# Designs tried in a protein design run: peptides against a protein of PDB entry 4HTP. Part 168

Target 1, 231 residues: chain A of PDB entry 4HTP
Amino acid sequence: SQTVASHVPFADLCSTLERIQKSKGRAEKIRHFREFLDSWRKFHDALHKNHKDVTDSFYPAMRLILPQLERERMAYGIKETMLAKLYIELLNLPRDGKDALKLLNYRTPTGTHGDAGDFAMIAYFVLKPRCLQKGSLTIQQVNDLLDSIASNNSAKRKDLIKKSLLQLITQSSALEQKWLIRMIIKDLKLGVSQQTIFSVFHNDAAELHNVTTDLEKVCRQLHDPSVGLSD

## One batch from the design tools (peptide; made by RFdiffusion4, then SolubleMPNN)

Design b2_p24_4_s4 (from b2_p24_4, 9 letters changed)
Fold by OpenDDE base, seed 2:
Structure b2_p24_4_s4 (fold): chain B 231 residues (1-231), chain A 24 residues (1-24)
Amino acid sequence: as target 1 above (231 residues)
Amino acid sequence: SEEEELRKKWKEKIEEFEKKAEEE
């Protein structure tokens, strides 16, 4: 079945997240999220115009925006050190070189950007001059690859984990990879609370999530912002 | 189609963002 996520570029989500992060005010952050959400809902309506009772929802995007609330997908088993080593290998970085050392020692304050401890930002600067300018992945494809990683982690198939990671990396821009890393590590650093995200999505979203702890149910049941839980 | 138009708009938004990011 066709889904909105199969048509939405991952780059657009990343661009939205970047805008949210760069925005200083809560109101601006909310605006950027709302614009993305509204576009998604419009796309849903267009895509499913002649199809009633679809199960498609905002869930594919929401689970990437609130990765700490993910309950369907099991643990990735991926940490910063693993990613650092992978990037050094993939980019053929000299092991004693500045960029390799930045990735490996990401927790050590390197005086230039103040991004100590933020592996994703360090990776971004290393990747920016070396990666594709434009990614090709959709939100659905990203989720499929992440599902593969989690499944293979559970199955202890390290080779297949690496394969999926390579697909993500080679088909993503530096900006997309920054956000992908943050999604995997489950820390987006958006500067907005979970409550704020839910409140923008639907008035009853926070309550329903508190009861069910099921992000997909929240997205599906509260797909229409005009229809409440009691309706 | 309306879907194609929305897709185009999304692509355009990405391109605009990329352009701005290159200028900064």
Scores: peptide ipSAE 0.100, ipTM 0.674, DockQ to the pose 0.041; fails the geometry check
Fold by OpenDDE base, seed 4:
Structure b2_p24_4_s4 (fold): chain B 231 residues (1-231), chain A 24 residues (1-24)
Amino acid sequence: as target 1 above (231 residues)
Amino acid sequence: SEEEELRKKWKEKIEEFEKKAEEE
């Protein structure tokens, strides 16, 4: 079955997240999220106009925006150090070189950008001059690869984890990788609360999530902003 | 801008699906 996520570029989500992060005011942050959400809902309506009983929802995007609330996907088993080593290998960075050291020692305040402790930002600057390909992944493809990583982590298949990570990396821009890293680490640093995200999504979203702790259920049951829990 | 291009692609896709849905 076709999903909205299968048609939405991951780049668009990342661009939205970047705008949210760069926005200073709460109102601007909310606006950017709302615009993305509204576009998603419009696409959903168009895609499923003649289809009944669809299970498609905003969940594929929501679980990337609120990765700390993920309950379906198990732990990735990926930390910054692993990613650093992977990038050093993949990019053939000199091990004692400046960029390799930046990635490995990302917590140390080094450099002019003040990005100490933010591995994703450090990675972004290392990747930016080296990524030649425009990102081509959809949100669905990203989720599929992340599912693979989690599954293989549970199965202790390290080689397959690396394979999926390489697929993500090689098909993503530097900006997309920045956000992907933050999704994996489960810290987007958007400057907007979970409550705000839920409130923009649906008035009853926070309540339903509090009761069910099921993000997919929240997205599915409350996909229509005009239909409440009591309806 | 990259954003505008992405949004344009969304709109185009939405329009395509809307048109298909009307024809069905």
Scores: peptide ipSAE 0.158, ipTM 0.778, DockQ to the pose 0.808; fails the geometry check
Fold by OpenDDE base, seed 5:
Structure b2_p24_4_s4 (fold): chain B 231 residues (1-231), chain A 24 residues (1-24)
Amino acid sequence: as target 1 above (231 residues)
Amino acid sequence: SEEEELRKKWKEKIEEFEKKAEEE
């Protein structure tokens, strides 16, 4: 089945998240999210114009924007220290070098950028001169790889976890990897509340989520912003 | 198609943003 997520580059979501993060005001943050959402809905309508009763929704994107609300996918079993070691290996960084030490000691203030404690930002600066300028993954492909990681973590298959992580890393820009790390760690640092995200998505979204705790159900039932829960 | 045109416009907007971000 065709989905919007199979056509939307992961880079598009990451660029939107970057715009939201860089915006100072709440109104501007909301505008960037709304523009992405509106484009998604328009694309959905065009893609499914001749198809009735599709299950496709904003869920593939929403679960990456609100990763702390993920309930379908099990735990990744990935921490910052694991990612640091993986990057050192993959990028062939000298273990006693500045970049390796920055990744391993990401919580210690390094005098350069004030990004102490934000592993994703530390990783971004290390990756920027070393990674592809443009990623090739769609939102669906990212979710498939994340599903694989969670499944293999449950099965204790460390080799397959590493394989999926390598696919994510090698097919992503530094900017995409910054956001991917934040999605895995479940802290996007957007500066906008969950309530605000839900309110922009649909007026009844927060209420439905509070009752069901099912993000997919929220996205599917409230796909049309003009149709409420009581309709 | 309408789908392709929407996707093209969306992609162009993202590329414009990325270009501006590189210039700052």
Scores: peptide ipSAE 0.089, ipTM 0.705, DockQ to the pose 0.041
Fold by OpenDDE base, seed 1:
Structure b2_p24_4_s4 (fold): chain B 231 residues (1-231), chain A 24 residues (1-24)
Amino acid sequence: as target 1 above (231 residues)
Amino acid sequence: SEEEELRKKWKEKIEEFEKKAEEE
């Protein structure tokens, strides 16, 4: 079945997240999220115009925006140190070189950007001159690869985890990889609360999530912002 | 189609963002 996520580039979500992060005010952050959500809903209506009973929802995007609330897929088993080693290998960085050391020692202040402790930002600057300018992945494809990583982690299939990670990395821009890393580590640093994200999505979203703890149910049942829980 | 138009708009938005990111 066709889904919105199968048509939306992952780059669009990353661009939206980047705008939210760069925005200083709460109102501006909310605006960027709302614009993405509204576009998604419009696309949903267009895609499913002739289908009344669809299970498609904002869930594929929401689970990437609120990765700490993910309950469907198991843990990735991926830490910053693993990613650092993978990038050093993939980019053929000298092990004692400046860039390799930046990735491995991401917690220590090394420079002017104040990005200490944010591995994704350190990785971004290393990747920017070396990676593709434009990614090719959809939101659906990203979720499929993340599902594969989680499944293979539970099965202790390290080689298959690496394979899926390489597919993500080689098909993503530096900016997309920055956000992908943050999704995997489950810290987006958007500067907006979970409550704010839910409130923009639907007035009843926070309440339904508190009861069900099921992000997919929240997205599906509250797909229409005009239809409440009591309706 | 309306779907194709929305897809085009997203593509254009991405390209504009990428261009701005390269200029910074």
Scores: peptide ipSAE 0.033, ipTM 0.584, DockQ to the pose 0.041

Design b2_p24_5_s1 (from b2_p24_5, 12 letters changed)
Fold by OpenDDE base, seed 4:
Structure b2_p24_5_s1 (fold): chain B 231 residues (1-231), chain A 24 residues (1-24)
Amino acid sequence: as target 1 above (231 residues)
Amino acid sequence: SRKKAEEELKKKLKEREELLKEAE
């Protein structure tokens, strides 16, 4: 069956996350998330207007927004050092060059941006002048590739992990890669709590998640904000 | 190919726009 996630560019999620991160106040952060969520729900209703009891939900997006709550997908086995080496190779960066050193020594402030310790931001600035094309991935495709990475990590298939990573990288803008890295590392630095995300999604979301620890179940059962657990 | 992926995404976006218009 068709999903909302197959019609939503990964770039749209990344732009939303970027707006949230740049927002100073809690209210503004919430507004940006709410707008994305409302748009998602609106399209869900349009896409599934003639279909009842669909399994489609906000889960594909939610699991990228709250990657630390992922339970379906196993560990990626990817660290910043692996990504650094991959980018150096892929971008053919000189090993002793400034950009390669920035990626490898991301914890040490070497630049003027003050991004020490934030690998994703460092990567962004390295990638920005080198990514000439717009990203082409949907949220569904991103999740499929991440699923592949996790599965192949479990199977110890390093070559296939690299293949999926290359697909993600080559089909993503610098900004999309920034957020993708943060999703993989499981630290989005949004400045908004998990509780806030759940509260905006549905009033009963935090409670249901606390009991089930199943993010997909939370998204499916509480898809409609007007229908509670007791209904 | 990247070109193919871009074309597929464009198709999905058009479909989304059409579905949203029909739902109004």
Scores: peptide ipSAE 0.374, ipTM 0.882, DockQ to the pose 0.880
Fold by OpenDDE base, seed 5:
Structure b2_p24_5_s1 (fold): chain B 231 residues (1-231), chain A 24 residues (1-24)
Amino acid sequence: as target 1 above (231 residues)
Amino acid sequence: SRKKAEEELKKKLKEREELLKEAE
């Protein structure tokens, strides 16, 4: 069956996250998230207009927005140092060069942007002049690749992990990679709380998640904002 | 390939637009 996530570019999610991060006030952050969510629900209704028994939900996006709540995927086994080494290799950066050192020593303030300790931002500026301007991945494809990484990490297949990472990287813009890194590291730095995200999604979402700790169940059971837990 | 991936995405986006129009 077709899913909404298979029709939504990963770039659209990343652009939304970027707008949320750049927004100063809670209300503006909420607005950007709501716009993305409403668009998702609108397309869901169109895609599934003749099908009422579907398992499709906002879960593919929600698990990327709240990666710290991920329970379906096991650990990626990916750290900043691994990504740094991968980027140095992929981009053919001189190992003793400025950009390679920035990636490896991301905790030390070496740049002009003051991004010390934020690996994703450091990577963004290194990638921006060197990678594609527009990615080609859907949210579904990103999740499939992340599933592959987690599975192969569990199986201790480092070569296959690298393969999936390369697919993600080579088909993503610098901005998309910034957010992808943050999803993998599980720190989006949105400036909006988990509770706020849940409250915008559905009034009962926080409660249901507190009981079940299952993000997919939350997204499926509370797919319709007008239908509560008691209905 | 990059070209194939771009074409696939374009196809999905077109399908989305068509489905949204049909739902109006």
Scores: peptide ipSAE 0.375, ipTM 0.882, DockQ to the pose 0.909
Fold by OpenDDE base, seed 1:
Structure b2_p24_5_s1 (fold): chain B 231 residues (1-231), chain A 24 residues (1-24)
Amino acid sequence: as target 1 above (231 residues)
Amino acid sequence: SRKKAEEELKKKLKEREELLKEAE
């Protein structure tokens, strides 16, 4: 499809999120997000220069950045324990081995990294020496697979859920999987508030979201930062 | 399958670069 999301590697979003997380100051965090957003808008204009009334927007990315606000996609039915078991199986980790135990006991402090309770970080270190270095998924493809997971969860098709998860995992780097896990669990740990994300996106975004609770509508109606709600 | 996906992504990235150049 002719969408911005179909041309943006998921790796690009993950790299941006990683930079935001590693940034200490609020201003630096905002800068990284703004750079990604500006690049997105620039390409949107180029992609759709000859088309009017497009429905394409920042929504495919925004729903991954603010997964707590997802309303279109139903629950995944995925917990950390499920992912742990899946990784143990997929990576053929010894069940009594150090790495398997780290994944299963992610809530308990192990080692000097202080990653207790953060399953995604623990998974990252297990995956880093075992996964491909570069993923092949676009943001659109990631959303399609996540849609499949949610749909199949609703339909109680566990085998198809596993299939989609395996596609995500096998086509993603360790870093991409770290962020994918956080998106599924709905906790990105960016160190920046929802309100800050909205404020950077558009001055009226928080207000429109407060009224509609529709993230897609917010992204579509406020795509142009120079056009407000009252215009 | 992975190789095909990588090739498809490369194609889309090239398309993006071309579209951006045309818009400048």
Scores: peptide ipSAE 0.364, ipTM 0.879, DockQ to the pose 0.884
Fold by OpenDDE base, seed 3:
Formats: sequence, structure tokens, C-alpha cells
Structure b2_p24_5_s1 (fold): chain B 231 residues (1-231), chain A 24 residues (1-24)
Amino acid sequence: as target 1 above (231 residues)
Amino acid sequence: SRKKAEEELKKKLKEREELLKEAE
């Protein structure tokens, strides 16, 4: 499709999120997010230069950055335990092995990294030596697969859920999977507030979201940072 | 196929680069 999200690798978003997470201080975190956003808007303008009133917006990325605000797709029905079991199966990890136990007992400290309770980080270290170095998914494809998971969860089609999860996993690097897991469990641990994300996106974003609770509407109506709600 | 997916992504990235260049 002719959307910005169809041209942006999921890896680019994940790299940005990684930089944000590693950054100390609000200012540096904001800078990394702003750079990604500005790049997105720049390409949007290029992609749609001959088209007026497009519905394309930052929404495909925003809904992954603020997954707790997702309202379009229903619940995934996926918990850490399910993912642990899936990875053990997919990676053919011995059940009594160190890595399998790390995934299953992710809340218990088992190593020197101090990542107890953070399943995504535990998974990352297990996946890093075992998966591809570069993913092949776009942001649009990730959202399509997540939509499929949510839809099939509602329909109780576990087989199709597994299929979509396998596609996500097999086409993603360890770093991408780390962030994908956090998106699914709806906890990115960025160290920056929702309000800050909105404020960087647009000055009126928080207000519009508070009224509408519609993240897509926020992204569409406030796509241009220079155009306010009253304009 | 992973290979096909990689090729498709590469194509999309190239398209993006071209569009950005044309917009300069």
C-alpha cells in the first residue's frame, strides 16, 4: 500500500526505541523520538506530494509506541508464559536447559544482568545468538500481523495466532523481538511519559486524545505540527 | 519466504530513497 508505514522498516522504529531507552535524561529521549518523527513527516510529504487530504498519518508508529492506548484492535490474549513456551518450541530449547528455564522463570534472577521481571530482556539474550541479524518487516506488516493476532484471538483461532507469531518471530532480529514483545505486553519501559510523547508529536495532542481517546484521530488531525485544533 | 520479504523491503526502501530525492 501507499503509506509511510509500508516504507519504514520495523527495525528503524526499534532502533529509535532502543536509543530512547538507553538515553539518560528527558531531553535526549525527546531528541531521538523527534528525529524519528521528523523523518516520518518528511517522507510523508514526499510520498503524498501530489495527493491532498490523505488519511495516512503517524498512527501506525504511534500505536506501537503507545500500545496501552490501542483501541482499534482487541486484546492479543498473549502473556509472557505463552511466549516463553513458543520460544522454547521454536528454538528447540531443552526444557531443563538454562535458556528455557530463564524464559519460564523470567521473574527470578538467574544471571548477572539484573533483568529479572523483564521478559523482553530475557528473551533478547536468549534470541541474540540464535536469530537473524536483520529483520525484514515494515511497520505496516507488523501492524497487519498484530491485527491478525487480535482478530484471531477474538475468534479463538489459536492455530492462526501461532502462525502470525511465527511470522513475526522468524522475520525479526533479537532486538526487534525485544521491542515487539514489549509492544504486545504493552510496556515499553522507555522512561518517558505518554504526555511527553504527545507533547513532542503536537502541542494539542494530549488534549485531543483526552477528549476523543482516538489515537488515529489524534495522529491524523494533528499531523502537521503547525496546524492546531482550531485551525 | 524470508528471501522474498527481504527483497520486497529492499524495493520499498529504494522507492523511498527515490521519492525523497525527487522531493529535494
Scores: peptide ipSAE 0.383, ipTM 0.886, DockQ to the pose 0.879

Design b2_p24_5_s2 (from b2_p24_5, 10 letters changed)
Fold by OpenDDE base, seed 5:
Structure b2_p24_5_s2 (fold): chain B 231 residues (1-231), chain A 24 residues (1-24)
Amino acid sequence: as target 1 above (231 residues)
Amino acid sequence: SYLENQKKLEELQKLRKKLLEEAE
């Protein structure tokens, strides 16, 4: 069955996250998230107009926005050092070159941008002149690849992990990769709390999540903002 | 109708495209 996530470019989510991060103040951050969410719900209604009892929900996006709450997908086993090495290899960066060293020593403040300790930002600047301007992945495809990574990590299939990572990287813009890295590392640095995200999604979302700890259940049961838990 | 739904989906896709371009 068709899902909203299969029609939404990953770039759209990343652009929203970028706007949220750049926004000053809670109100502006909330606005950008709400706009994305409302657009998603409108698309859902249009896509599923003649279909009842669909399992489709905001979950594919929510699990990327709140990756620290992911419970379905197992650990990726990916750290910044692994990504650094992968990028050096993929981009054919000189090992002793400035960009390679920036990636490997991301914790050391070597740059003028104050991005010390933020691997995703360092990677972004290295990738920006080298990557495609526009990615080709949907949110569904990103989740499928992340599922593959987690599954293969559990199975200790390093080669397959690398394959999925390469697919993610080669089909993503620098901006998309910045956010993808943050999703994998589980730190988006949005400047908005989990509670705020839940409150915008649904008034009962925080409560339901506190009880169930199941993000998919939260998204599915509370997909309609007008229908509460007691409804 | 099916046609109305398709039109709505196309409009939403255009909107998404526009939003993406504005972010670039």
Scores: peptide ipSAE 0.049, ipTM 0.656, DockQ to the pose 0.056
Fold by OpenDDE base, seed 4:
Structure b2_p24_5_s2 (fold): chain B 231 residues (1-231), chain A 24 residues (1-24)
Amino acid sequence: as target 1 above (231 residues)
Amino acid sequence: SYLENQKKLEELQKLRKKLLEEAE
């Protein structure tokens, strides 16, 4: 079955997240999120115009925007140190070189950029001159790969985890990888609260999530912003 | 109609592409 997520480039989500992060005011952050959400809903309506009972929702995007609320996917088993080593290998970085050391010692401020402790930002600067300018993955493909990683982590299949990670990395821009890392680590640092995200999504979203703790259910039941819980 | 829906989807895809290009 066709989903909105299968048609939305992951790059589009990442660009939106980047705009939100760079925005100084709450209102501007909300605007960027709302624009993405509205576009998603419009696309959903167009895609599913002739199908009334679809399970498709904003969930594929929402679970990436609020990764700390993920309950369906098991743990990735991926830490910053693993990613650092993977990048060093993949990019063939000298082990004693500046960039390799930046990745490995991401918690220690070594540079002029106040990015100490943010592995994703450090990785971004290392990747920027070395990676594709534009990625090719859709949101659905990203979620599929993340599902694979979680499943294989549970199954202790390290080789398959690496394979999926390589697919993510090699098909993503530096900016997309920055956000992907943050999604995996479950800290987007958007500067906007979970409550705000829910509020923009639907007036009843926070309440429903508090009761169900099911992000997919929230996204499906409250897909229409004009239809409330009591409707 | 199905054709109208397809056109709308194509327009949305073009819009999304444009937005992505403007962000680059």
Scores: peptide ipSAE 0.049, ipTM 0.647, DockQ to the pose 0.058
Fold by OpenDDE base, seed 1:
Structure b2_p24_5_s2 (fold): chain B 231 residues (1-231), chain A 24 residues (1-24)
Amino acid sequence: as target 1 above (231 residues)
Amino acid sequence: SYLENQKKLEELQKLRKKLLEEAE
């Protein structure tokens, strides 16, 4: 079945997240998220105009925006050190070179940008001159690849994990990879709280999540902002 | 109705593309 996520480029989500991160004020951050959400809902209505009782929802995007609340997908088993080694190999970086050392020693403040401890930002600057300008993945495809990684981690299939990671990396821009890394590590650094995200999504979202701890259920039941829990 | 829906989807896609270009 067709989903909104199958039609939304992953780049669109990443651009929205980048705007949120760069915004200084809470109100501006909220505005960018609201614009993305409203666009998603409008697309949903257009896509499903002739279909009643669809299960499609904002869940595919929400689980990437709030990755710490993921309950369906098992652990990835991926840390910054693993990603560093993968990038060094993939980009054929000299092991004693500046860029390889930046990735491996990401916790040590070595640069002028103040990015110490933020592996995703360090990776971004290394990737920017070396990656494609535009990615080709949809939100659905990203989630499918992440599902594969989690499943193969559980099955201890390291080679298949690497394969899926390579697919993500080779089909993503530097900016998209920055945000993908943050999603995998489960730290987006948006500067907005979980409560703020829920409040913008639906007035009853925080309450329903507190009871169910099921992000998909929250997105499905509260898809319409005008229909509450008591309805 | 199908053609109208297709046009609406195309308009939304154009809007999304524009938003991406403005962010870069």
Scores: peptide ipSAE 0.060, ipTM 0.671, DockQ to the pose 0.057
Fold by OpenDDE base, seed 3:
Structure b2_p24_5_s2 (fold): chain B 231 residues (1-231), chain A 24 residues (1-24)
Amino acid sequence: as target 1 above (231 residues)
Amino acid sequence: SYLENQKKLEELQKLRKKLLEEAE
């Protein structure tokens, strides 16, 4: 594939998101996002050096960072309870065991970590000792699988939904799955606003999104931070 | 050149890999 997303490991995005989440100040959060974005743009320029008028943009990453703004793919039809049951099955967890109960009752405080109500964090700790250390998926592959899930949800093909979910899970580390879950549930808990993300991406991003509600258009038209809407 | 561009891409990929490893 000739997209940046086909060359960027999903793990790189997840690591960036993890850094953002762990950062205390807004400035530090912004720095981590900016570094990822700048790296992406630099890679884009290198990848497309001899190509003009490409449609490739930051969109594949942006739609995962701002999943609540997704408009291209339909609903996944996936909730925490479904994921809990899937993990219990996949990991062969005893139904009455501690880990299974943690996943099913993720809203109830069971530990000292204070992660009650955050299913992704609960899942992370269950997965950490049980899954691979390093994932193999690119951002493009993650989006392809998410597209498949949404499409099959619309078509009520539960078997194919499960297949795609299993592929995501089996090819992802615990950390990657934590963030993947948050992307599916559409709550990243980054501690930065949508406005902040847009402002870092491009000065005109928030305005263009407000008018178009088209995240891909925003990413494509405002790919160059030095070129405004009127240019 | 094409070769120079490929080298640059490889370097960027290596850099990204290092950044990932440092974050883990």
Scores: peptide ipSAE 0.047, ipTM 0.648, DockQ to the pose 0.059

